# Peptides against a protein of PDB entry 4GMN: the designs that were tried, part 151

Target 1, 375 residues: chain A of PDB entry 4GMN
Amino acid sequence: RYANITLLALVTLASIGTDFQETLVKGNQGSRESPISAADEEWNGFDDADGDAMDVDQKSSSGEDQEEDYEEIDVKEDDEDDDDDSITSEMQADMERVVGADGTDDGDLEDLPTLRELIQTAVPQLIRLSNLPIDSDESLTIQSHALSALNNISWTISCLEFANGENANIHNAWYPTAKKIWRKTILPILEADSADLKLATQVTSLAWAVARVLHGETPTDGNPHRKFISLYHSSKQQAGGNSNSIEEPEDPFQGLGVKCIGVVGSLAHDPAPIEVNREVGVFLVTLLRQSNNVPPAEIVEALNQLFDIYGDEELACDKEVFWKDGFLKHLEEFLPKMRTLTKGIDKRTQPELRTRADEALLNLGRFVQYKKKHA

## One batch from the design tools (peptide; made by RFdiffusion4, then SolubleMPNN)

Design b2_p18_5_s3 (from b2_p18_5, 10 letters changed)
Fold by OpenDDE base, seed 3:
Structure b2_p18_5_s3 (fold): chain B 375 residues (1-375), chain A 18 residues (1-18)
Amino acid sequence: as target 1 above (375 residues)
Amino acid sequence: SEYEARKKEIQEQFEKLK
């Protein structure tokens, strides 16, 4: 009885998080600002005026529809449906205010009561539930649903613009909570070193969402980037041995490998320690060098992360890592391989992967040209 | 060019990492 109510509340919180993300995506589509697919920010570091803007209609519908196969827990529809719809409607209204606020009305979190309660009341409970001692299948189920709810909430918040002091009220409220999720949920699960690929995928998705906001300010305690790099390599070894169809996620970008790259890429941003940046940069460049054995989606993500990390020449990592470790040569040598890889993707069967690969190829050409001009 | 000088410097640094 208490478990079913807890599961229902967790499913509701996960659904609210999804609906909140959908509302954000719909709001951003209305404002002509491209939906903040973290991958589809046209790398605007090239103020070279004379390039004909090819209107790439970036329909990045990277809805992380984690269609978690919610085993339909036949949650008997008891008459509690009215309260769930009300909370979802209030959260949608809060998100519509965040998206519809021209960045002038940094309304206090007083104007976002549902988001405030989500961050201050729900997330601390979800952190507790995700960090329960696993002693039963019921505790595993509760942990999974708590991670899913934390994932959806964290992803939704990570889709908000925080540049130039936008949404600073939400950022300031979320930032300490995001660090708490990292330290109390993500790190303990990573330290447990479980062979559970489902749990590893859930915690890595959550880690990416959290790291997209914290970037290089993500706690470096215990070298989490090395754990995600290790997890990346371990996942490749396990997939090769068990012919149990890990149903390759229908979306190539939902794979554990992509998520690991997204996490470590995000962790390597300024102000990350130069050694963390170097280890991640070397990992990413090594994937490009070994691209014949790497899924195309992971190559796309690794390229985007490299552009974001090393796009700014004023950052210490440009001189101390990018130039010092000779990354430009590897990127230039990879350009013809990327052209071959991208052309090998069938537009009919994998339209999204082909679009994202065409964009990453374009950006790679631009990035190499920029770095050559600034050399 | 500055590019050729830096390209050479990078190449020399990369050869030192081997």
Scores: peptide ipSAE 0.015, ipTM 0.349, DockQ to the pose 0.010; fails the geometry check
Fold by OpenDDE base, seed 4:
Structure b2_p18_5_s3 (fold): chain B 375 residues (1-375), chain A 18 residues (1-18)
Amino acid sequence: as target 1 above (375 residues)
Amino acid sequence: SEYEARKKEIQEQFEKLK
């Protein structure tokens, strides 16, 4: 009973996170041309492991035919208009406010009661549930669903505009909670060094969503960037050996490799320690150098991260890492390879990947030209 | 979808818990 209620609550929270995300994406489709494809992490529902129902052949003893006269209670089908308003009117109103908030509405979280309860009440419980001792398949299931719900919520919040002080109320409410997710959920799972690729993928997705808001202010305790770089390399080694096709996600941007790049890229933003930035920058540039053996989606993500990390010349990482370690040369040498890679992507079979690669190629050309002018 | 059916079943179960 309690397990089923907990599972139901977790699935409901994951669904709420998805519905919020869909609503935000629909509202924001007018402003951001690039769909954050990582937003469409469809919560792949509970695979009901078909527990082999042991046929307990309980011999039905001959109980007597009591003809209980079942009075046909004419159950009026009240057409309960099952308004599949999975979004409560309050939740919809919160989404309409978040989407409709031109960046001048310093609205308090008082005006966003559902989002407030999600951040302040639900997320702390999800963090608790993600930290349960794994001693049963039930506890593993609870952890997975808690991570999924945290992922969906964190991704949804990461899709909000926080530039120029937009949504500052939400940012300020989320920021301490995001740090708590990082320290209480992400780090302990990364430290457990589990061989579970499903868990690794879930925690890495969550880490990316959290790091997309915290950036270089993400806690550096235990050098998590090295753990994600290690996970990236380990995932590539496993894919080569066991043809247990972990079905490559139909979306190439949902791959564990892309998620690892997204996390470490986000962690390397200012004000990250220069050593962290350097290790990540070298990792990303190394992927470009090895691009013949790297999936195109990972190259696209690595490029975007490099642009975001090193786009500002006033940042310490520009002088101390980008120029000092000669990244411009590597980016310039990669331009012809990127053109070849992008042209190799079939627009018919992989339209999204091709679009994102065409954009990344365009931006790479612009970025190289920018850096050459500021040399 | 199977997702929508499960979502509905979950919602119905949640309403039964209120």
Scores: peptide ipSAE 0.000, ipTM 0.410, DockQ to the pose 0.094
Fold by OpenDDE base, seed 5:
Structure b2_p18_5_s3 (fold): chain B 375 residues (1-375), chain A 18 residues (1-18)
Amino acid sequence: as target 1 above (375 residues)
Amino acid sequence: SEYEARKKEIQEQFEKLK
């Protein structure tokens, strides 16, 4: 009984976190690209106005328009009038305020009561539930649902703009809580070294969401970047041995490998220790060198992370890692491989992966040209 | 043992970038 009520409450909190994310994505579609598409933002290098437009000779091959007749599958929406509409409406109202609010710096979420209750009341309980001793299948289920709720809330908050002091009140409220999630939920589960790839995937997804806000300010205690790199390699070794394919997620960007890259990339941002940055940068560049055996989605993510980490020449990691360890040469040598990889992706069967690969290829060309001018 | 092997693999990746 208590376990079922707790489970229902955790499912409801996870749903609330999803609806909040969907509302963010819908609200952002009108003005700024979705935060999933923030990884799709064209790296507009520094505004050097003198960019000669290279004429890309697009040979228009006339493909014949085959009109495939899409049968309308009439999905009957059973309108179950669930009492969920009230919480979703309050949450939508908080989201409309977040998109419209000039952030007051005080970290007070007075105008965002639902978000305040999620951060201040719900998240501390979810952290507690994720740390329960695993002594039963019920305890495993509670942990999984607590991690799912933490993941959805953390992803949603990571979708807010915090640049230039935007949403500073939310950032200031979330930042200490994000550090608590990291120290109390993520690190203990990573240290338990369980052979459970499902749990590892949930924790890695949560770690990515948290690290997308904390970046290089993520606690470096116990070298968590090495644990995620280690998890990446372990996941590849297991996939090769047991033909129990963990069903490759239908979305190639939801794979454990991509999530590991996203976490370690986020952890390597300034002000991360230069040694952490170097270890991550070397890992990412090594994936590019070994690209023939790496899924395309992991290559796209590794490129985007490299652009974000090393895009700013004023950062200590540019001089101490990027230039010192000769990363430009590896990126330049990867350009022809990336062109081949991108052209090998079918636009019809994998449209998103192809779009993301075309963008990452474009950004790689620009990034290499930028770094060559600043050499 | 696995942690030391993985740490060694990361170090060998560094040596291949030099």
Scores: peptide ipSAE 0.008, ipTM 0.455, DockQ to the pose 0.015
Fold by OpenDDE base, seed 1:
Structure b2_p18_5_s3 (fold): chain B 375 residues (1-375), chain A 18 residues (1-18)
Amino acid sequence: as target 1 above (375 residues)
Amino acid sequence: SEYEARKKEIQEQFEKLK
């Protein structure tokens, strides 16, 4: 009884987090529609002619007026849909405020009541539920749903812009909670070293969402980057042995390998310790060197992470890692391989993967040229 | 100046890919 109510509440919180994410994605897509001026290419009308006439006949048949009495099935609209629309409307109103608000630095969420309750009330309960002793299939189910809800909320918040002090109120409210998720939920699950790939995928997805906000300020206790690198290698060894059992997610970017790359890339950002940055940078560059055996989506993610980590030459990691460990040579040697890889992706069967690979290839060319100019 | 402009252009291109 209590477990079913808890499960329903967790499913509802996970749904709310998904709907919030979809609203963010739609809002961000709307701002990128620069009006491509429809160039009025006058598609000239094709003229052609021929008129043949055939005549075919009249026949008359008289069939009977059966008045079928359509019984008006009074479909009682069950008014249960009104409660779901109210939650979505409050969340949508909070989202419209987030996109429009010059964020005050005080971490105050007075103007964002739904987001405040998610961060301050719901997330602490979800952290507690994710840390329950696993003694039954019911406890495993509760943990999985708590992780799903934490994942959806954390991903939604990670889709907000925090650069240049944008959304500073949300960032300041989320930051201590994100560190609490990391220390209380993510680290204990990673330390348990479970052979459960489903649990590993859930915790890695959550870790990526949290690390996308915390970056190099993510707690380095217990070298979590090495645990995710180990998990990446372990997942590849298991997939190579049992090709039938891991339903590769339909989306190539939802794979455990991509998620591991996303986590460790995010962890390596400034102000991460230089040795953490080096170990991650060497891992990512090694994936590019071994690209013949790496899924294209993981190559795209590894490139994007390398660009984000080493895009700023004022950071200590540029001198102490990028230049010192000779990463430019590896990126330059990878350019022709990336062109071949990208051309090998069918635009008809994998349009998103092809688009993201075309973008990553373009950025790799620009990044290599940039670094060569500043050598 | 050209450096800061290209740093900014690359950074803006990366932020546009986020």
Scores: peptide ipSAE 0.029, ipTM 0.407, DockQ to the pose 0.019; fails the geometry check

Design b2_p18_5_s4 (from b2_p18_5, 10 letters changed)
Fold by OpenDDE base, seed 2:
Structure b2_p18_5_s4 (fold): chain B 375 residues (1-375), chain A 18 residues (1-18)
Amino acid sequence: as target 1 above (375 residues)
Amino acid sequence: SELEARRKEIEEAFEELS
């Protein structure tokens, strides 16, 4: 009985997360014509607009940097192994609270009480359910549904704009929870080194969604970028050896390879450790060098990640990795290969892949030109 | 349902954030 209630709650939370993602996609389609597939940000290279800098003498008011002392709320890990029956009752109560939450409590997300309850109440229980001992097919089903719900919520939040302090209330509420998902759900499953490609794909999808918000602030404990690079290579070896068609996802961008690239790319952003950035950058550039054996969608994702990681010349990774390891030469040598690859994609059978490849080709040309001016 | 009402409330909130 309890397992059925837990499954219903998990299916309901996963449905809510899907609905919010669909709503964000519709809302953003009103402002930007392209569906927010994770990579449709045109790299707007700095236009050398020779715009006459009007000398707006904006007086530097020295705003006192109030160091907001982020009190690390030492959430005591009371690892009380709550019995499976208690988790199911809590998860039901959390779902009922998320559905029934009145915005009466003073706190972050006052105007978004249901989102607050999803982040603060439901997600912690989903993390617990994702870490249940796998002793039965029921426990595996619960874990899969918990990961699905976490994935949908995390993807939805990762589609919000957080630049320039936009949605800062949501960002601040999500950020500690995203780190908790990473440490308590993603890392343990990655460390278990399961041969289950379904589980690996779910965890990698969740890891990408989380890393799209945390970027280089994603916890580097246990070198997760190497685990995802290893998973990338392992997935290619399995696809090549077994004539059991792991049904390649109908969407080329839903492949485990693309997801691995998206995760490691996101992990490599500033302020990531320079060695993490280097290992990821070398991995991505190596995919471009081996492009004849790499799916086009993975090449598109690897290019977009390279633009995002190395687009800013003020970042330490530009000097210490991009220029030092000679990435510009590899990108320039790849440009004619990318033109051939993009032209080889049929617009009728794969319209999205063709559009995203045309954009990535355009951005590659701009990026190479930009980096040549700033050399 | 209460679920549909909260779904709609969050849909409206995400539309305001877009």
Scores: peptide ipSAE 0.012, ipTM 0.445, DockQ to the pose 0.037
Fold by OpenDDE base, seed 5:
Structure b2_p18_5_s4 (fold): chain B 375 residues (1-375), chain A 18 residues (1-18)
Amino acid sequence: as target 1 above (375 residues)
Amino acid sequence: SELEARRKEIEEAFEELS
């Protein structure tokens, strides 16, 4: 009875977190691409106005494309208007206010009652439930659902803009809670060193969502970056032996490897300790050097993380890690490999992966050119 | 609202957890 009520509450919280995320995605579709693709922002290096456009002579090979007359099978989509009225007018009004709000610095969520209750009431209980002693399959189920709800809430919040003081009220309310999730939920699960890859994937997804807001201010106690690097390597070793097909998620960007890269990249941002930044930077550059054995989605994520970490020359990590450890040479040597990798992705079968790889290739070219000018 | 019903159900569930 207790477990069924707990399960229902956890499913309801996970649903609310999903409904918020979907509302945010729908709200952003009018202006910017999907918040899951918010990593697809073209790295606008400094606008040095000296546009020496290298004329790439596209030699037009006139291949005679045979127009195969695809008969439009008029599949009548029966618009079953399942108006899944699951998005309440109150949730929509909260999300419209979040997307449109000039951030007031007051840390007050008076105008966001649903989000306030999620952060102040629900999340503390979810943290408690994720920390219950695991003594039964029922307690494992409760932990999994609590992690799912925390993940959905944390991802939704991590898709909000906090630059330039935007959403400062939400940031200020979330920041201490995010640190509590890290210390009370994420670290204990990572310290238990469980062979459960499902649990490891759930905690890594949650860790990425939390680290996307905390960045280099994420607690460094117990060297969590090394635990995620270890998890990355362990996940690759297991894939070679037992065909316990963890069904590779149909989305290549939902893989445990990508999530590990996203976490450690986020942890390496300023003001992270320079040793943490170095260990992460060396890990990411090593993936590029070994790219023949690395999934394309992990290469895309590793590149984006390298651009975000080392894009600012005023940061201590630029001098003490990027230049000192010779990362530019490795990026330059990787550029022709990235061109080959990107061209090898079929646009018809993997359109998203191809788009994100084309963008990462463009950004890599610009980043290498920028760093060469500032050497 | 459905949200108030979900909220109340969550509150009741957490009270039973306490």
Scores: peptide ipSAE 0.009, ipTM 0.471, DockQ to the pose 0.048
Fold by OpenDDE base, seed 3:
Structure b2_p18_5_s4 (fold): chain B 375 residues (1-375), chain A 18 residues (1-18)
Amino acid sequence: as target 1 above (375 residues)
Amino acid sequence: SELEARRKEIEEAFEELS
């Protein structure tokens, strides 16, 4: 009885977290491109002042325009207003307030009752459930659902803008809870050194969501970056041995390798200890050097993380790691490889991966040029 | 809504678990 109620509660919390994420995505789509692309916007380091347009002579190869008369299949989008009754009026009102409010600096969630209850009531219980002794298949199921709910909530919150003091009330309420998730849920599971790749994927996804808010302020005790780097390497070794097609997730960006890169990248941001930053930076640059054996999605993520970590020249990591360890040379040497890799992605079969690879290639070219001007 | 009812059911379930 309690297990079924707990399971229903966990499924509903996971649903609520998804519905909030979808509402935030829909709300943000009304003003700016998807919050997944918001990670691409923060690299404001391009003063586009020097418009030296290199005329790339596009040799027009005159391929014959076969006018394939694609009959315009008038797909009547029946606007079935699927009133996705999945969002409560209160949740919608909370999301509308989160998207619209100039965040009052008061860490009081008085105006956000659903989010308040998620952070203050639900998350502490989810942390407890994720820490249950695994003594049965039922306890493992409860842990998995608790991790899923924590993941969805944490991802949703990580899609909020906190730059410039935006949503400061939510940030201030979430920050101690995020640290609690890290210390009480993530670290103990990582320390248990389970061979369960499903559990490892769940905890790594949660860790990325949490680290996207905490960044370099993520607790560095026990060197969690090394645990995720180790997990990355271990996952590659296991995938090579068991010909059980764990079907690579249909989305290449949902892979454990991408998630590990996202976590360690986020952990390496200022004010992370310079040694943590160095170890992560060396790991990421090493992936680029070994790119022939690395999935394209992991290369895209590793590049984006490198841009975010080393985009600011005022940070100690720029001088003490980026320049000192000669990262620019490795990025320059990787440019022709990235062009080849990106061109090798079929736009028809993997359109998203191709788009994100084209963007990462563009950003890599720009980043290398930026760093050369500031050398 | 059905989700407000589920939310309340979750709150009650977490209170029972606390």
Scores: peptide ipSAE 0.014, ipTM 0.480, DockQ to the pose 0.050
Fold by OpenDDE base, seed 4:
Structure b2_p18_5_s4 (fold): chain B 375 residues (1-375), chain A 18 residues (1-18)
Amino acid sequence: as target 1 above (375 residues)
Amino acid sequence: SELEARRKEIEEAFEELS
């Protein structure tokens, strides 16, 4: 009973997080042409495959034919159009306030009751559930659903604009909670060094969502960037050996490799320690050098991360890492390879990947030209 | 609303979890 209620609550929270994300994406599609590909972690439905068919040996007692004249109660099927408009008017109103907030009215979270409840009530409990001792398949299922709900909420919040002081109320409410997710959920699971690639993928998705808001202010305790780099390499070694391909997600950008790059890229932003920035920067540049064996989506993500990390010449990482370690030369040498890679992507079969690769190629040319002028 | 019912179900589930 208790576990079923907990699972239902977690499923409902994950659904609410998705519905919020969809509402934000629909609201933002009017203003930003670039689909922030929501990490549509499709909630893989609860495959109730464990229908343990209890063979109820119904003994054939030959009870007599009492023709009880059941009056056909003409139950009018009222077609209740279950408008499974999972998006409640309250969620929609909260999202309309967030999207419509011209950054002057940093409304209190009091004006965002649904988002407030998710951040202040739901997330602390999800953090608790994600930290339960794993002693059963049920506890593992609870952890997985708690991670999925945390992922969906964290991704949704990471899609909000926080630049220029926009949504500062939400940022200020989320920031301590995001650090708590990192320290209480992400780090303990990374430290456990589980061989479970499913769990590792969920934690990496969540880590990326959290790191997209915290950036270089993400806690550096335990050098988590090295754990994600190690996970990247381990995932590549396993994919080469066992024909149990974890079904490469139909979306190339949902792959564990892309998620690892997104996390470590986000962790390397200012004010990250220069050593962390260097290790990540060298990792990303090394992917470009080894591009013949790297999926195009990972190259696109690695390029975008490099542009975001090293786009500002006033940052310490520009002088101490980008120029000192000669990254410009590697980007220049990669430019013709990126042109070949991008042209190799079929626009008919992979239109999104091609579009994002065409954009990353354009940005690479612009970035190289920018850095050459500021040398 | 159905969300208020789901929220209340979640709150009740979390109160039971506490």
Scores: peptide ipSAE 0.008, ipTM 0.455, DockQ to the pose 0.048

